# Designs tried in a protein design run: peptides against a protein of PDB entry 8YR4. Part 205

Target 1, 309 residues: chain A of PDB entry 8YR4
Amino acid sequence: PRGSPALQLVVLICLGLMGLERALNVLVPIFYRNIVNLLTEKAPWNSLAWTVTSYVFLKFLQGGGTGSTGFVSNLRTFLWIRVQQFTSRRVELLIFSHLHELSLRWHLGRRTGEVLRIADRGTSSVTGLLSYLVFNVIPTLADIIIGIIYFSMFFNAWFGLIVFLCMSLYLTLTIVVTEWRTKFRRAMNTQENATRARAVDSLLNFETVKYYNAESYEVERYREAIIKYQGLEWKSSASLVLLNQTQNLVIGLGLLAGSLLCAYFVTEQKLQVGDYVLFGTYIIQLYMPLNWFGTYYRMIQTNFIDMEN

## One batch from the design tools (peptide; made by RFdiffusion4, then SolubleMPNN)

Design b2_p26_3_s1 (from b2_p26_3, 21 letters changed)
Fold by OpenDDE base, seed 3:
Structure b2_p26_3_s1 (fold): chain B 309 residues (1-309), chain A 26 residues (1-26)
Amino acid sequence: as target 1 above (309 residues)
Amino acid sequence: SELEERLKLVEEALKKQQERLKREEE
């Protein structure tokens, strides 16, 4: 945000809060491990109570990952509203200015409502793309890297390797399956637009349709278009289920391999029982934002395509 | 016009369907 030092400060605060979220993502599993270890050792109540209280406080700051956003994430989202509004307005004004620089022939050839729709789509696409990149993609990649480093340093190189292979395979399959799925989604969207256009044309020609008693013919034509759309929608939805199941399988295999290795090292007294729980909790925590990665990647790709058109 | 109201109803129905699809993705 060039021109407002206040908005620049808000961006810096939001980046600081993102850094704090990354720290919380490491600390919360560590504190949970410590609770499990203290419970296993039958540690004195005072030490346990302080560790539990600290964990609950950190967990309140982090959030649950399952629909409950943490305090830090909520604060970041709240502060970002002004930055998003500034960016949106700037993009909208740039698009609007560019449209006014276009030839009168371009404006005469297009309906005002179509021009506004292009402007709104362009603004939404740019602001959405930036928000998804900054708040979802980059933090998720950072959490993966931090996870690999953490497990490599504090456990064994084998754990870091398992996380690396699991996450690399997950990301690769997510990209490949999402690119494959994008073909079905494009076909679906094209058929949706064609179905909408037929409905609009039928409604605009309502008087003519009524005059010729062609209502039954237009309804049947619309039904055929809906059936064709639903066939493409089913392929899109089925491809999403396949993506989610593939992702779940990769994470499940990573969790299995790492959990078995943790259990083995606990039996050899190289790790504590809490370290087994730490690994499982951390992998599940990494999975939560990754589950949305395919949707975010698809939205980024769609917004990029919508900006290119 | 009655046509614009019907178009708006179709647009609201489509928007509601997109919001449902977005909520099923949440």
Scores: peptide ipSAE 0.005, ipTM 0.384, DockQ to the pose 0.041
Fold by OpenDDE base, seed 1:
Structure b2_p26_3_s1 (fold): chain B 309 residues (1-309), chain A 26 residues (1-26)
Amino acid sequence: as target 1 above (309 residues)
Amino acid sequence: SELEERLKLVEEALKKQQERLKREEE
């Protein structure tokens, strides 16, 4: 971004965070291996607990195997919102100014049907996403129930309780924060439609705007409308980052509690090292579909709001 | 998030493709 040193610094920070994500992808498996080795060697509890805590902290920074849900990725996405908005606004203003330079013949030749086809592709995508959501939600809920039963029967009942509490809290917070986010999304879409309507009205009245040499005034009015829209878009995008981070935190706490408890039972010779690996793997496997569920639910909700307006 | 980013990328790519089609109709 030319002209804003602050945005250039944000870009450099985001590039640094991308480098950190790559480092975490290497470090997390190394720390996991170290835990398995320490468990095998029957290392002292204090050393084991510190290594487990450090692993879970690194895993919290990395996220659940999709780099998109980790703390570092959320921080990158959050910082990038302003850079994206600056770039989008610049492109939209360039397009709008160029459209005001175009002849009336181009505006009349533009098939209203292409704008409608984008809306219609949106609706068909929603229906496909709803079916995909239902077909992913049901298996994921089944896997959670099977997991709770499995851990309750073959492990100590405390493991089943940790999984139950973690997944119940994850689902509840996902729904609650998504419903909260819907308000910001509706406000954003209403302002987007109003901004688009103003742009279309200005372009339909192109001859009048040109007659009065009001092109600069209409561009400035459009810029102000975009800035107002971007203020609402930022709230919507920031609410998404908050949702992802909340989900990551809940899974991180569940992974921490369960991994420490499992490591303790391995030190007491009640569980094997393989059981520690099983628990960690299973929690990560449950997290992956749930993360996608949260994304699809949000996308469907968006598309329903976009159809209401 | 990644799917919303992909959808935004598709919307941006579609917007760019519409901009390109607009430029090809000029």
Scores: peptide ipSAE 0.010, ipTM 0.442, DockQ to the pose 0.034
Fold by OpenDDE base, seed 2:
Formats: C-alpha cells, sequence, structure tokens
Structure b2_p26_3_s1 (fold): chain B 309 residues (1-309), chain A 26 residues (1-26)
C-alpha cells in the first residue's frame, strides 16, 4: 500500500507475526516433550507446573491444530482487515472509474444479469453445505458426551467436570457471540446492497454522467459508499476475530486446568505419564470438531439472514 | 427475494434502454 506509511507498518507487523507462528509450531512440540520427560523423571512439582503453564501459554498463542484460532493468528487477521479494505477499495474504484471510461456500446451490450447469476450460484452451494453441517453437528455433540463419560469413568469425576464445563462454556459463548454478530452482519449486507444499487444506477445513467462530465463526482460518491460499507465490514470481521479469540481462551483455560490436575495426579502416582498424554491429545481432538461447529453455526445464521433478504 | 426483485428491475431497465437505443439507430 504505497499511500499510507501506517498501513505499511501494519503489513510489516503482520509478516513478523507470520514468522512468530512458524516459531510457535516448533516450540510447542518441544515444550510438550519436556513435560513428558519431566513427568517420567518425577521432577519437582514447581518445575513441572512452570513448564505446563508455559506450554499452555504457547499453545494459546499458536491455537489448535489448524493454527487459525491462535492468539497470534487472530491478531494478524485483525490487523490485516484494514490492509485488505484499502486494497479492495482501490481495486473497486479502479474498476468503477474504468467502466465510466468505456464506450456506451460496451455498457449496453453487457448482460449485468450474468455477473449477478454467478453470485447467486454461491448461495445455492451454501444450502448443500447446510445439510452437510447438520450431519456434522450431531456427531460432534456425541463425541463430547462420550469424552465426558470416558474421563469421568477412567480418570476421576473432576476431569469429567472440567471437560463438561469447558465444552458447555465454549458452546454457550459461541452461540451468544454469534447471535451478537448477526446484527453487524445484517447491517453490513444492507449497506453492501445499497452500495451495489448506487453503482448499478450510476452505470445505467452512464449517458447522463458523460453528458455532464460528472464521472469524478460519481466516483467520489461511490468512494464514500465504500468507506461506509468498510466501516460495517470492519465491525463484522473484528467481531469474528473476537469470537475466535474467546473460543481459544476457553479451550486454553480448560487445557490449563485439566493439564495441571493431571500432572498433579501423575506426581502422586495415581495416574501414569501416558494418561497425561491421553488427556492432552483427547482435548485437542475434541477442539477440532468444535472449531468447525463455530463455523457451521455462522454459516447457518448466514443462510437465515440471506433467506430473509 | 428482495435482491432478486431488484435484479429483475435492473434487467428490465437495461432491456428498455437497449430497445430505446435500437429505435434511435433505426
Amino acid sequence: as target 1 above (309 residues)
Amino acid sequence: SELEERLKLVEEALKKQQERLKREEE
């Protein structure tokens, strides 16, 4: 972005965060190995607790197996919104200005309906996705229940309680924050439709715009409409980052509580080192489908909003 | 539905404009 030194700095920060994500992908497995070694050697509780806490903090920064839900990834995504908006706005204004430079005959010959029909093919594909998503929600809930039962029977009632509280809080916050986001998405979609309608009206009145040499005025009005749209888009996108970060925090707290408790029971010889590995692996496995659930619930709500319009 | 109706209105407006220009070339 040549026009803003602030946006150039944001790009450099985002590149630095991408480098940090790669470092975390190496560090997280190393710290996990160190925990297993300390448990095997029967190391002092203070050293073990510090290493477990450090691992969970690094895992919070990295996120789940996809990496897309980690704090560093969320921060990168959040900072990148303004860069993406600047680039999108520049491309849209260049296309719109170029359309006003084209001949009247080119505008009249082009079926605007064909470009719009490509957008509608996107919405029909979402309906097929909905059925697939519903078939994945039920198995995910079943896997959570099976996990709670397993940990309650084979470990201790406390582990089952931690998993239950973590998963219940995750699901509840996912629903509540997604319902809150729906307001921003509706406002964004309404402003997008209004901005599109203005662009279409300006293109339909192309002869009048050319007659009055008003191309610069119409481009400026379109720029103002895009800026207003991008203000709403930013709220929608920022609310998505907030959802992902809230989900990451809940899983991080559950992983911290359960990992510390498991490590304590291993030090007291009530559990084996293998049980610690099992707990950590199983929580990560439960998190993967839940991350998809948050995406699925968002897609379901999107389709409901798109059906209301 | 509202977007489809607006799209149909734009297609009808474009069709009328093409018919008008075709009459001015004749």
Scores: peptide ipSAE 0.000, ipTM 0.245, DockQ to the pose 0.012
Fold by OpenDDE base, seed 4:
Structure b2_p26_3_s1 (fold): chain B 309 residues (1-309), chain A 26 residues (1-26)
Amino acid sequence: as target 1 above (309 residues)
Amino acid sequence: SELEERLKLVEEALKKQQERLKREEE
């Protein structure tokens, strides 16, 4: 943000917190590994208690699970509110000034409510896209890269390769299937709008429909439009299930391959029991943000399409 | 305004009718 040193400091703090989240994503599995190893070695209670307490504290900072965001992520989100508000206001003022530069013919041809809706959509799309890129896409890619480096350095290079192949395949399939699915969603939305328009037209022409006793005909036309809509809705919903199942299968295969390899290295005494637990924990941890990637990639595409119109 | 209110009423009526149809199919 240009012009406010306070907001620049908040952005720097948020970037620092993002770096801390990446560090926590590596440290939490490591501490969990260490607990398992200390338990296996029957280590003294004092060392175990310190490691467990440290793990729980790090896990509180990281968060995890369905619906629980970590303290660091919540603090980042809280601090970012002011930056988002500044960015939103700036985009809104730019759109508003641009609307005032447009010709009188453009304004006379549009309803004020439509113009405001375009401004609101434009502001929401830009601010949402920027926040999403900075706080979800970039961090997720960073976590994948850090994961590949970590497994390549501290495990065997084969683990780094499995993570690389799994994540690359996951991302590629997510993009390809999401682009394929977008066609079905567009067709569904078009048919929904057409079905709605037909219902509106029928109700606006109610007197004419009554005069000709055409109620049964209009109901049947509406039923046919609903059936066409439901056929497209089914394709859209089935394509989502296919996306989710494809993603689950890729992660499952990566987890299987890596877990079997890890178990093998544990049997050869090249890795400890805790390293098996670390691998499983880390892969599941990488999967959590990626599971939302398909939903968000579609949001990005929608926002880009809304910015081009 | 009046056309937008009528459109909203039609949308709510359509939504209620779809929810009713969905309950009659269950």
Scores: peptide ipSAE 0.000, ipTM 0.314, DockQ to the pose 0.027; fails the geometry check

Design b2_p26_3_s2 (from b2_p26_3, 19 letters changed)
Fold by OpenDDE base, seed 3:
Structure b2_p26_3_s2 (fold): chain B 309 residues (1-309), chain A 26 residues (1-26)
Amino acid sequence: as target 1 above (309 residues)
Amino acid sequence: SELAEQLELIKKAKEERKKQLEEERA
């Protein structure tokens, strides 16, 4: 942010913390590997206790694998509040100034409450999109790239290829199925709003409905709207189950292929038992942020459409 | 994931309820 050196320093600290999160995502599996190797070798208690204590400390900094609950992520989120507030106010003031530059005819055609709601939605969409891109999408893609590089350098090119193919297929299927699913969700939301509007209109006109004894007709009309909504809801829910199952199958196949290959190399004494555990834990660690990727992609797409309108 | 969608539904329902509460206070 130009104009406040304090906010620039906070942004630099947040970027440094993001780099630290990426380092922790590599170090935590390595330390877990080292524990398994030390246990296998029946190493002395002093070496094991230091490695376990170091692992637990790194895991506390990283958090529960999603990265969202770790100390470093919480500290980053806390520091970012001031930057987000500054960006939000700047966008809000730009939208407000632009609204004042619009023609009198544009203002006369719209209610003041609708204009304010458009301004608030615009500000929220821009700030939300920036936050999702910077803190969720970019770090997840960086972790995948770091994972491919790490496995290619320290294991074998075959492990890097398995991770690359697995993650590329996972991301592609997540995007394609999420775009397909968005059609069902839009249809569901439109029918939900129509069903709710019909119920509200019937209840506001309850005196007229009572006067004509049309209660049974309004109930049946509402029932038909609910059945139509539930048919669309089922399609939305079934499409989510299909997405989750497809994602689970891709990760399962990647985990199977890589685990079998790692087990084979352990039997040939090219890798240690800890390296088998490292691969499994690292793949599961990459999977946790990716589970949210479809949600993030949809939110970005929705916010982009809401900003273009 | 189901959890991500439930959290998004809860977040959206909370934001809609917050907007309704802000519209009822205005």
Scores: peptide ipSAE 0.023, ipTM 0.556, DockQ to the pose 0.046; fails the geometry check
Fold by OpenDDE base, seed 4:
Structure b2_p26_3_s2 (fold): chain B 309 residues (1-309), chain A 26 residues (1-26)
Amino acid sequence: as target 1 above (309 residues)
Amino acid sequence: SELAEQLELIKKAKEERKKQLEEERA
């Protein structure tokens, strides 16, 4: 934010907190590994108690793997409110200034309420997109990269490769299947609007419908429009289930391959029992933000389409 | 919900138009 050093400091603090979240995503599985290893080795209670206490504290800071529930994430979100408000207000003022620069013919052809709704949608779309890119997309990609580096350095190159292939395939399939689904969603929305328009038209012409005793005919036409809508809705919903199941299958195969490899290395005494638990925990932690990626990618696409119009 | 809100808006607009037609007849 230009002109406010206080808001610039808040942005820097929020970026620092995002860095801390990335560190916690690595540390929490490591501490959990250490607990399992200490339990396996029958380590002294004092060492175990300290490690467990540290783990619980780190887990409180991280939250339950839904990034929204951790103390650090909540603190970041709280501090970001003022930055979001500043950004929103700046976008609103830019849109408002641009609207005043538009021709009188453009204003005379539009209702004031429509113009305001376009401005509000534009502001929400830009602010939402920016917040999403900065706080969800970039951090998730960073966590994947950090995960690949961590597993490649501290385990074996094979683990890094499994994570890389799994996450790359997951992201690629998510994009491809989401783009494929967009056609079904557009068709559904178009038919929804057409069904709504028909209902509105029938109700506006109520007197004419009554005069001709055409109520049964209008009801049947509305029923046909609903059936057509439901056929498109089913395709949209079924395509979402297919996306989710494809994502689940990719993660499941990655988890299976990595877990079997980890179990093998534990049997060969190259890894400890805690390393098996670490791998499983870390993959599940990477999966949690990625599960939202399909919803978010649709939000990005919608916001881009709304900005182009 | 959105259909219900639009049906209420249409109902309000019809009631306003009915009031205007009653005022034009008085």
Scores: peptide ipSAE 0.000, ipTM 0.272, DockQ to the pose 0.017
Fold by OpenDDE base, seed 5:
Structure b2_p26_3_s2 (fold): chain B 309 residues (1-309), chain A 26 residues (1-26)
Amino acid sequence: as target 1 above (309 residues)
Amino acid sequence: SELAEQLELIKKAKEERKKQLEEERA
């Protein structure tokens, strides 16, 4: 972004975080291998506990199997909001200023096509979300229940309790934070509609604006409206990152507690090394679809809010 | 996404009208 050294620094930091994400994708499997080797060799508890804790910390930074909900990915997404907003605002002002150089007839013809496209996107998104709820959310909830039963029967009851508490906390926080986010999203959409309405009104009154040489005034007024919108958009997007990070934290705590407990039982010869691998694999499999749940629930709320307006 | 796509529609339209204005001046 030309003209803001601060945003250029943010871009460089985001690129650095992308490099860190790649390093984590290599380190996480290495540390996992090291845990399996230490368990096989019956290594001292202190070395094992340190390696497990380090693995879980790295896994927290990486996130689930896709890395999309990891701390590093969330931090990158959070920092990128301002860069995106700067780019969007610059494009929007360049378009708006030049639409004020273009004739009114063009604006009237595209409005109908744009409304139709918004409606088509709304319907397509709702259909996609319903399909996701049916094919991913319901099976994931079933897998969680099956997992709790499995761990309670074949492991110690403590594992079933950890999974139950982590999943209950995850779901509760997902709902609560998503309901909280809905307020920011409604405010954002209302301000977006108001900003668009001002742009349309200014463009519909183009002849009057040109007659009074008020083009610079209308561009400045539109810039202020965009800045106000972007303040609300930032809150919406930041609240999303907060949701994802909260989910990642709950997952990380569950993985930490369960992995340490499993490692301890392997050292006490109550569980085998294969059981540690099973636990880690199964927990990761449960969390991968749940990471998407927060995204799809947001898309549902989006579509509902977009249908209410 | 919708604003970006409205912006992209407005941009495409700006580019189309700029082309039309360049074609009307040629």
Scores: peptide ipSAE 0.000, ipTM 0.299, DockQ to the pose 0.021; fails the geometry check
Fold by OpenDDE base, seed 2:
Structure b2_p26_3_s2 (fold): chain B 309 residues (1-309), chain A 26 residues (1-26)
Amino acid sequence: as target 1 above (309 residues)
Amino acid sequence: SELAEQLELIKKAKEERKKQLEEERA
């Protein structure tokens, strides 16, 4: 943000907190590994109690696992509210000024409430997209890279390869299936708008419909439009289930391959029992933000389409 | 009834404003 040094400082603090979240994503599994190893070795209670207390504190800072957001993520979100409000207001004023520069003929041809709704959707889409890219996409990609590096350095290179192949396949399939789904969503949205337009036109012309006793005809026409909409909605929803199931299968196969390899190396005494638990917890931790990636890639595509129109 | 009447009034006011603007440009 140009002109407010306070908001620039808040952005820098938010970036620092994002770096801390990445560090926590590595440290939490490491401390959990250490707990399992200390339990296996029957270590003294004092060492175990300190490690458990440290783990719980790091887990509170990170969040996740309980469905709660972590303290660091909440603090980042709280600080970012002011930056988001500044950005949204700037985009809203730019859209509003541009709408006023457009010919009065354009304003008269469109419903003012629809123009405002397009402006509000445009503003919320751009600001939501930017916030999403910065706080979810970039961090998720960073966590994957950090994960590959960590497993390649501290485990056998085979673990780094499994994580790389699993995450690359997951991301690729998520993009490809999401692009395929966009066709069904566009068709659904077009039919929703057409069904809504018919309902509005029928209700606005209700006197004419009553005069011709055409109520049954308009109800049947609306019913046919709803059935057609529901057929497209079903395709959209079914394609989402297919995406989620495909994602689940890819993660499941990666978890299976890596877990079997970990178990084998533990049996050969090359890895400890804690390292098996670390791998499982780390993969699940990488999966959690990736599950949101598919939802948000759709949001990105929808918002991009809504900006082109 | 009231919402339909308000929507018709808004529609008529827009059509009248459209006519006035077409007449000012002609």
Scores: peptide ipSAE 0.000, ipTM 0.231, DockQ to the pose 0.015

